# Ledger of designs, part 291: peptides against a protein of PDB entry 2FGR

Target 1, 331 residues: chain A of PDB entry 2FGR
Amino acid sequence: SSVTLFGIVDTNVAYVNKDAAGDSRYGLGTSGASTSRLGLRGTEDLGGGLKAGFWLEGEIFGDDGNASGFNFKRRSTVSLSGNFGEVRLGRDLVPTSQKLTSYDLFSATGIGPFMGFRNWAAGQGADDNGIRANNLISYYTPNFGGFNAGFGYAFDEKQTIGTADSVGRYIGGYVAYDNGPLSASLGLAQQKTAVGGLATDRDEITLGASYNFGVAKLSGLLQQTKFKRDIGGDIKTNSYMLGASAPVGGVGEVKLQYALYDQKAIDSKAHQITLGYVHNLSKRTALYGNLAFLKNKDASTLGLQAKGVYAGGVQAGESQTGVQVGIRHAF

## One batch from the design tools (peptide; made by RFdiffusion4, then SolubleMPNN)

Design b2_p28_8_s3 (from b2_p28_8, 16 letters changed)
Fold by OpenDDE base, seed 4:
Structure b2_p28_8_s3 (fold): chain B 331 residues (1-331), chain A 28 residues (1-28)
Amino acid sequence: as target 1 above (331 residues)
Amino acid sequence: MTIETKSKEEFEEAAEKYLKKLLELKNK
């Protein structure tokens, strides 16, 4: 039996030129290149190719020293693994997000990530962004000649919000092909939630693909998120992403990513473009910089997620520029 | 960082004690 303590401390200086009042925000932020985390994990060999595992991981906020406390809300799983794959019990990334966020060149964090995995409808569920779930059972297949899949179910435990029952129930999965330079995946998920105290289904379909040309990597995402409300009609968002990354000088990586968020309920689009650079000082320490531009159209109020500085919206139709410069250290 | 936890011995002792109890229950 082995236990591994691991973590990432990622802290940056961040700036955004507009908040909800139109004012600039700047300061010390977190998780610009990778989500800052502290974790414990271990495995036990049970013999016969069977292993038990545990994983406990929480987010670190280096700017305030976790003033709101520390928890294992990132992952808190026990698992069995073997030739059959892996079964996990506990809070984790849902299978759809775990797989489909892997195509995000900005690691689903900072000011550059694909923001499609979002609560688009003011859903009242705790995980209405479709990223994680409580009470989750997950299964991941082995890789069979490139083909792999993951499935998950989260129990609602009869959680209610207003008149909505079954809140927090998740069912979802993906199928994928991962072979050498190619990755492609299709994910489907449904989550039960509430909007305005009324039962709402969050349906999600996501297609992702990437190809590593050696000299550069291309990555793309296509997503539809639909909050199906009994009253008031569906809240639908179509999200698109295209990104490229390339190694620079053996120690650096440059990233460029574009995303479009077509918010159908408000007939409004947002365009995000992000340039990122990572400079590896070692295997464990990197400097990074991100430059993001978010253009909201019409009624769109999306903001860049400069965690620790400003992650709120902007005025309708306003554009926001964000910068992060930081240090990432892994241990 | 890998920390070898001495808790392996305590867990193994507890597991052995539990397995022994389970075996005693099966033989009754």
Scores: peptide ipSAE 0.036, ipTM 0.482, DockQ to the pose 0.154
Fold by OpenDDE base, seed 5:
Structure b2_p28_8_s3 (fold): chain B 331 residues (1-331), chain A 28 residues (1-28)
Amino acid sequence: as target 1 above (331 residues)
Amino acid sequence: MTIETKSKEEFEEAAEKYLKKLLELKNK
């Protein structure tokens, strides 16, 4: 049996030129290159190729010392694994987000990530971004000649909001092909929530692919998110991403990523472009810089996610520029 | 096979490449 203490402390100086009032925000932010975390994990060999596992992981906020407390909301799982794959019980990334966020070159972190995994409709559920779920059972297959899959179900436990009686129920999964330089995946999910106290289904379909050319990597995402409301019609967003990364000087990496968010309910688009650089000082320490530009059109109010500084929206049709410069340390 | 969070794997790969380069520079 092994128990590993692990973590990341990632802290940055961040700036965004506009908030919801049109004012600049700047200060010390967190999680610009990787989400800051503290975790415990371990495995027990049960013999015959069967293993038990646990994983407990919470977010760290280095700017305020976790003033709001610490929890294991990132992951809190017990598992069995073997030749059959892995079964997990507990709060985790849902299978669709776990696989499909892997095509984001900014690792769903900082001001540069793909923002398609979002609550687009003012959903009243705690996890209406489609990233994690409470009360989750997940199964992941082994890799069979490149083919792999994951499935998940989360219990609603009769959670109600207004007239909605199944809030927090998740069902979803992915199929993938991962072989050498190629990765490709299809994910499907439905989550039950409420909007304005009325039952709403959050439907999601995501396609992802990447190819590693050795000298550079290309990655892409195509996503549709649809909040199907009982009253008021559907809230649909089509999200697109294309990114490239390349090693620089054997100790650095440069990343460039573009995303488009076509928000159908407001007939408005947002364009995001991000340039990132990581400089490895060691196996555990890196310096990084991110430069992001978000152009909202028409009624779009999207903001960059400068965690610890500003993660809100902007005025309709306004553009936002963000910068992060920071240190990432792993232990 | 522990499915690690991709952000950790990418960091470990970058770190291994860095360590390899440092060793190559020390042996020159």
Scores: peptide ipSAE 0.017, ipTM 0.305, DockQ to the pose 0.024
Fold by OpenDDE base, seed 3:
Structure b2_p28_8_s3 (fold): chain B 331 residues (1-331), chain A 28 residues (1-28)
Amino acid sequence: as target 1 above (331 residues)
Amino acid sequence: MTIETKSKEEFEEAAEKYLKKLLELKNK
């Protein structure tokens, strides 16, 4: 049996030119290239091809030393795996986010990531971004000639908010084809939540694909998120992403990613473009820089996620520029 | 860092020792 202690410390200097008041914010931020984390994991061989596993992972905030505390909210699972695949019990990435965020060239972190996995409707549930769930059971198939799938169900445990009585219930899954340079996936999910104290369904459909040409990788996402409300109509967002990455000079990587967020409930679009560079000093240590531009139109108020500095919105129709320069160290 | 354990007991001892160290770090 084995236990592995692992982690990432990623800390940056970050700047955004506008906050909600129109003022600039700058300082020391976290998780610009990869989410900073501390984790424990292990496996036990039970014989006959069966393995037990555990995984405990929490976020690290290097700017303040985890002033708000440490927890295992990133992942806290026990699992069984074998020729049948893997069953996981506990808080984790939901299967849809686990698979479909893999197409984000910015690793779902910093100022450059695809922001489609979001609470678009002021949902009152803790995980209304569709990324993780409590009380989750997940199953992942093996890879069969490229074909693979994952499914999950999270119990609401009669959690109530206002008149909503099934808050936190998740059902979802994906099907995928991963073979050589090609990856493609379809994900579907529904989560029960509340908006304004009323029961709301968060429906999500996501298509993802990537192709590695050797000299460059292309990646794309198409997503629809819909908060279905009994009163006030649906809050629908169509999100699109296209990205490219390429190796530079044997030790570097350049990334360019564009995203469009078409927020139907407010008839407003936001455009995000991000240029990133990673310079590997070793297998474990990298320098990085991100430059992001977010153009809000009309009533859109989206902000770049400069974690530890500013992750709030901007004034309606305002554009935001963000910069991160940092160090990532893995151990 | 990988810790290889030969038995459940060695795992439990290693885990307890690690938890104890984490708690000692939290209480300092």
Scores: peptide ipSAE 0.033, ipTM 0.454, DockQ to the pose 0.506
Fold by OpenDDE base, seed 2:
Structure b2_p28_8_s3 (fold): chain B 331 residues (1-331), chain A 28 residues (1-28)
Amino acid sequence: as target 1 above (331 residues)
Amino acid sequence: MTIETKSKEEFEEAAEKYLKKLLELKNK
């Protein structure tokens, strides 16, 4: 049996030039290059190729010392694994987000990530961004000549909001091909939620691909999210991402990523472009800088996610510029 | 393997088709 303590502390100085009032925000932020975390994990060999596992992981907020408390909301799983793959019980990344966020060159954190995994419809469920679920059972296959898959189901436990029943129910999965420099995946998910106290299905489809050329990596995402409402029509967003990364001098990495969010319900687009640089001081410590530009068109009010400083929206049709400069340390 | 980036229209059509199938599976 083994138990490992692990973590990341990532803290930055962040600036955004506009908030919802049009004012600038700046200060000490968190999780600019990687989400700050503290975790415990371990395995027990049960013999015959069967292993039991646990994983407990919570987010760290270095700017305020976790003033709102510490929890294991990132992951709290018990698992069985073997030649059949892995079964997980407990809160985790849903299979779709676990796989498809891997194509985000900004690691689904900071001001640069793909923001498609979002609550686009003011959904009243706790996890209406499609990233994690409570009461989750997940299964992950082994890799068979590149082919792999993951599936998940989350119980709603009769949670109700307004007239909506089954809130928090998730069903989804992905199929993937991961072989050498190539990765490609298709993810499908449905989550039950409420919007305005009315039953709503959050449907999601995501395609992802990446190729590592050695000298550079290309990555892309195509996603549709659809909040299907019984009244008021569907809230549909088509999200697109294309990114490139390249190593610099063996100790650095440069990243460039573009995303487009076509918000159909408001007939409005947002464009995001981010330049990032990571400088490795060691295997465990890095300096980083991110520069992001978000252009909202028409009724779009999207904001960059400068966690710990400002993660809200902006005025309709306004552009936002964000900067993060920070230290990432892994232990 | 050239991953042909599906056109926006082909992606939307494929997405709608798969979402519809998910709904049909739920109503059975």
Scores: peptide ipSAE 0.000, ipTM 0.202, DockQ to the pose 0.012

Design b2_p28_8_s4 (from b2_p28_8, 16 letters changed)
Fold by OpenDDE base, seed 5:
Structure b2_p28_8_s4 (fold): chain B 331 residues (1-331), chain A 28 residues (1-28)
Amino acid sequence: as target 1 above (331 residues)
Amino acid sequence: MTIETSSREEFEATAAKELAKLEALKAA
């Protein structure tokens, strides 16, 4: 058996030029290049190619020393794995997010990531961003000639919000082809939630693809998120992302990513463009900088996610510029 | 579930426009 303590401490100086009041925010932020985390994991060989595993991981907020506490809400799983793949029990990334966020060149972190995995409808469920779920059972296949898949189901445990039942139920999965430089995936998910105390289905479809040319990588996402409300009509968002990354000088990486969020319920678009650079001082330590520009049109109020500094929205139709400069250390 | 996509042309035009803005911000 093995037990590994692991983590990342990623802390930055961040700035955004506008908050909800139109004022600038700046300070020390967290998780600009990678989510800061502390975790424990281990495996036990059970023989016959079967392994047991555990994984406990929580987010670290280096700016305040986890003033709000520490938990294992990033992942808290026990697993069995073997030639059949892996079964996981416990809170984790849902299969759809686990696979489809891999096409985000900003690793779903900081001010530059694809923000499609979001609560677009003021959903009242705990995980209405479609990223993680409680009470989750997941299965991941091996890779068979490039083909792989993941499936998940989360129990609602009769959770209710207002008149909505089955809150927190998740069902979803992906199919993928991962072979050499090519990756492509299709994900489908439904989560039961509530909006305004009324039953709502969060439906999600995501297509992702990437190709590594060696000298550069291209990546893209197409997503539709639809909150189907029993009353009030659907809240639909179409999200698009295109990104490129390239190694620089053997120790650096430059990333450029564009995203479009077409928020149908408010007939409003938001445009996000981010330039990022990572400079590896070692295998474990990096300096990084991100520059992001978010343009809201019409009624759109999206904000860049400068975690620890400001992650709220802006005024309708306002643009926001964000900067992060930080250190990432892995152990 | 069907993905309703905007035209590729609109996406590309928007990306180009926003890239130009990013470059302007960097030069600033």
Scores: peptide ipSAE 0.000, ipTM 0.281, DockQ to the pose 0.011
Fold by OpenDDE base, seed 2:
Structure b2_p28_8_s4 (fold): chain B 331 residues (1-331), chain A 28 residues (1-28)
Amino acid sequence: as target 1 above (331 residues)
Amino acid sequence: MTIETSSREEFEATAAKELAKLEALKAA
């Protein structure tokens, strides 16, 4: 048996030129290149090719020292694994997000990530962004000649909000092909939630693909999220992403990513362009810089996620520019 | 636990449409 303590401390200086009032925000932020975290994990060999595992991971906020407390909300799982794959019990990334966020060249963090995994409808559930779930059972297959899959179910435990009686129920999964330079995946998920106290289904479909050409990597995402409301009509968003990354000088990586968020319920689009650079000082320590531009059109109010500085929206139709410069250290 | 099949078919149909869009984007 082994227990490993691990983590990442990622802290940056961040700036955004507009908040909801049209004012600039700047300061010390967190998780610009990778989500800062502290975790414990371990495995026990049970014999016969069977292993038990645990994983406890929480987010670290280096700017305030976790002033709101520390928890294991990133992951808190016990698992069994073997030739059959892995079964996990506990809060975790849902299978769809676990696989499909892997195509985001900005690692689903900072001001540059694909923002499709979002609560688009002011859903009242705790995890209406489709990223994680409580009370989750997950299963992941081995990789068979490139083919792999993951499935998950989260119990609602009769959680109610307003008249909604199944809040937090999740069902979803993905199928994927991962072989050599090619990765491609299709994810499907449904989550029960509430909007305005009324039962709402959050349906999500995501397609992702990447190809590593050695000298550069291309990655793409197509996603539809639909909050199906009994009253008021559906809230649908189509999200698109295309990104490229390339190694620079053996110690660096440059990333460029474009995303489009077509918010159908408000007939409004947002365009995001992000340029990132990571400079590896070692295997464990890197400097990084991100520059992001977000253009909202019409009624769109999206904001860049400068965690620890400003992660709110902007005024309708306003553009936002964000910068992060920071240090990432892994231990 | 009966996974209501009707929601899955609509979901799969939408997935197929998005797959077709991705293929079109790769071809462009």
Scores: peptide ipSAE 0.000, ipTM 0.271, DockQ to the pose 0.013
Fold by OpenDDE base, seed 4:
Structure b2_p28_8_s4 (fold): chain B 331 residues (1-331), chain A 28 residues (1-28)
Amino acid sequence: as target 1 above (331 residues)
Amino acid sequence: MTIETSSREEFEATAAKELAKLEALKAA
């Protein structure tokens, strides 16, 4: 049996020109190119093509030395795998986010990522962004001639918020085609939560695709998130993303990504555009820079996620510019 | 039980996938 210790330390200097008060914020931030993490994983061959596995992973905050503590909230799974695929038990990325975030050229972190996987409705559940779930059972198929799928169910364990029951229950999955330069997938999910102490269903549909042209990669996402409320009407957001990446000089990568968030409940749009560059100093160490612009229209108050510096909203209709320059090291 | 740091290979496989994405982009 083997146990692998692994991690990433990603720390940056970050700046945003506006916070909720209209003031600039700057300082040392984390996870600008990749989420900083520490983990342990291992596998055991059980014979006959069956394997057991474990995975424990937590986030690292290099700016404050994990002042809020360390946990395995990123992933804490035990698994069985074989010719049938993989079954996982424990907290993890839900199948929909695991697959559909792979089309985000900014790896779902820093100031540039697709922000569609979000709590759009002030949901009171812990994972109302649709990214992870507690008490999760997941199944992933093998790849069959390009076709693959994943399915997950999370138990609510009778969690209640206000009058809402079944909070934290998740059901969802995806189907995908991954063959050579092409990737395409469709994901569907429903999560039970609460808004204002009332039962709410978070429904999500996401379509993703990418194509690697060799000289560049193109990637796209289409998503609808709907918080279905018994009282007050649905809170619906349509999110769109288009991105391109290309290698530079054999050691660098440039990325450009645009996203639109059409927030139907407030009849307001937000536009995000991000330019990123990664410079590989080695296989394990990179320098990076991100430049992001977020334009809120009307009642939209979205903010860039400069983790460790400022990740809050801005005033309605205000624009925000963000910069990150940092070091990523993997071990 | 062998405690290994993530082998140069998995980071090299991620970085070589990123670098092979970078090199495959040079060969076009």
Scores: peptide ipSAE 0.035, ipTM 0.490, DockQ to the pose 0.049; fails the geometry check
Fold by OpenDDE base, seed 1:
Parts: structure tokens; C-alpha cells; sequence
Structure b2_p28_8_s4 (fold): chain B 331 residues (1-331), chain A 28 residues (1-28)
């Protein structure tokens, strides 16, 4: 059996021109191009095409040295894999987020990513962003001529918030076609949570697609999140993303991504546009820069996620500009 | 138990995927 130690340290200088008070923020941030992480993984060949695996991964905060502690909340799984695919037990990305975030050209981190996978309704569950789940069982199929799928179920373990029961229960999955330059996926999920102490179902549907033209890649997402409350009506958000990436000079990559967040409950839209550049100094080290603009309309208060500097909202209807310049190192 | 520091593989796989995308773009 082999055990692999792996990680990424990604640290940047970040600036946003507005916080919740309308003031600028700047400083040292983390995870601008990739989420900083430390992990251990390994596999054991059990014979007959069966393998056991483990994966333990936590986030690293290089700006403060993990002052709030270290954990394996990114992933903590044991698995069996073979010709049948892979079964995982433990906290992980839920199958829907694992597949559908792959269409985000900004790797679901920093100031540029698609922000559709979020808690749109002040849900009281810890994972109401629809990204990960505790107590998760997942199954991933092999690829059958391009077709593949993933399914997951997370146990609620009778968790309650207010009058809401079954908090933390997840059921979801995706179907996908991955063949050559084309990738397309449909994901469906439901997560039980609470809003204002009342039972709420977080329903999610996401369609993703990408095509690699060789000279450039196009990627898109269409998502609807709906927090279905027993009392008070639904909180619905429609999110759209379109992005393009292209190699530059053999060592660089340029990315452009647009997203629209139509927040139906407040009848307000937010527009995000991000330009990114990655310069590979080696196979393990890159410099990067991101420039993002977020335009909130009406009652929208969305903020860019400059982790380690400022990741909060802005005043209603305010626009925010963000910059990140950093180093990503993998080991 | 061999501890292999293989984040070189995931970063080399991501960077090789990005570089292979970059090289595929140069070859086009």
C-alpha cells in the first residue's frame, strides 16, 4: 500500500473596493486560483480488480497558519473501487457539486468562480451551499462509452433545527456524457434544512456543458436553486454562467467568465465578470492574477469571495471590483 | 508504507491537463 502526501499552497494579495460599509479592503488572501489544501490518500490492491482507498483532505489558510485549526472537512472518505465503479463512505463533495463545479473555469474558488452553489436563503444547515455533506454515501459509475453517473445519500441522523427535522439529509446525483472534446451533465439534488427554524427543502437542478475546441474551451452552467419553505413561500435563484479559456504562449492560460444570478425572492439580479490569467513557472508553481467585477442591482448584496481579505456582502445595489495576484504551489 | 509526495501528480495532472490543453492549442 502507498500513502501519498499532497497539497496546494495558494496565497495572494487581494483588493476589493467596497465592503459592507462602502470601504475598501486589501491584504493577504488565500485560495485565489485553487483552494489551498493538505491531504493524505492511498490505495490498496485487494486483488481481482478490487481496490480499497482512503482520502483525507483539509483546507490550508496560509495567511494565518490555520489559526482556527485544521480538519479534514474537505474530504474524509474510505472507498472500494473496481470494474463496478467506486463507492465512498464519509464527508465529501456531493456528487452534484463534484461534477457540475468542474465546468467552472475558476475552480470554484477566489473572486472569479461561479457562485451558484451557495446558501441563497439564510439556511441554517452547515452545508446549505450544496457543495459537501456529512454522513455521505456516494457511488460513481465507470465511464461507459462517454456516459457516466454519480449518486449520493447523506443521513440526517435525526438532526433538528427549530421545528425542522431531518436536517442535513441529502439525496442527489448526476448523469453525464464525457467524450473527447465534449462534456455535458445534468444534476439534481435535494437537501433538507431549516430557514427561520422552519423545515425547508433545498432543491437544485444544474445543467453544465463544455467543449474544447483545441484553441479555446467554452463552458457553461444553468442552475436553479429553490429553498422550498413550508411557510413563507419559495426562495428561488436562477444562476447562469458562460466562460472561455485559452492557452497563451505555451505557459499561460487566460480565462474570461460571466455569471448572472437572478434572485427571484428579492426580484434582484447580480452580474459577475472575471478576467483571469495563470502563468506556469513550472509544473508545480504558477503566478496568477484575477480581476472581477460584480454589479448588484436593486436589493442584491452579493460580494466577491476574496478569502482571507473580505468575503462578505456589499450594500444593496452596489458594485464591487476585486483583484487578486498570487502564487500557487503544489507539492 | 512509502510516503510519496504526489501532489506533484495532481498538480502535474492539472498542470499537464492545462499544459496539454496549451500544447493541444499550439498544435492546432
Amino acid sequence: as target 1 above (331 residues)
Amino acid sequence: MTIETSSREEFEATAAKELAKLEALKAA
Scores: peptide ipSAE 0.024, ipTM 0.487, DockQ to the pose 0.060; fails the geometry check

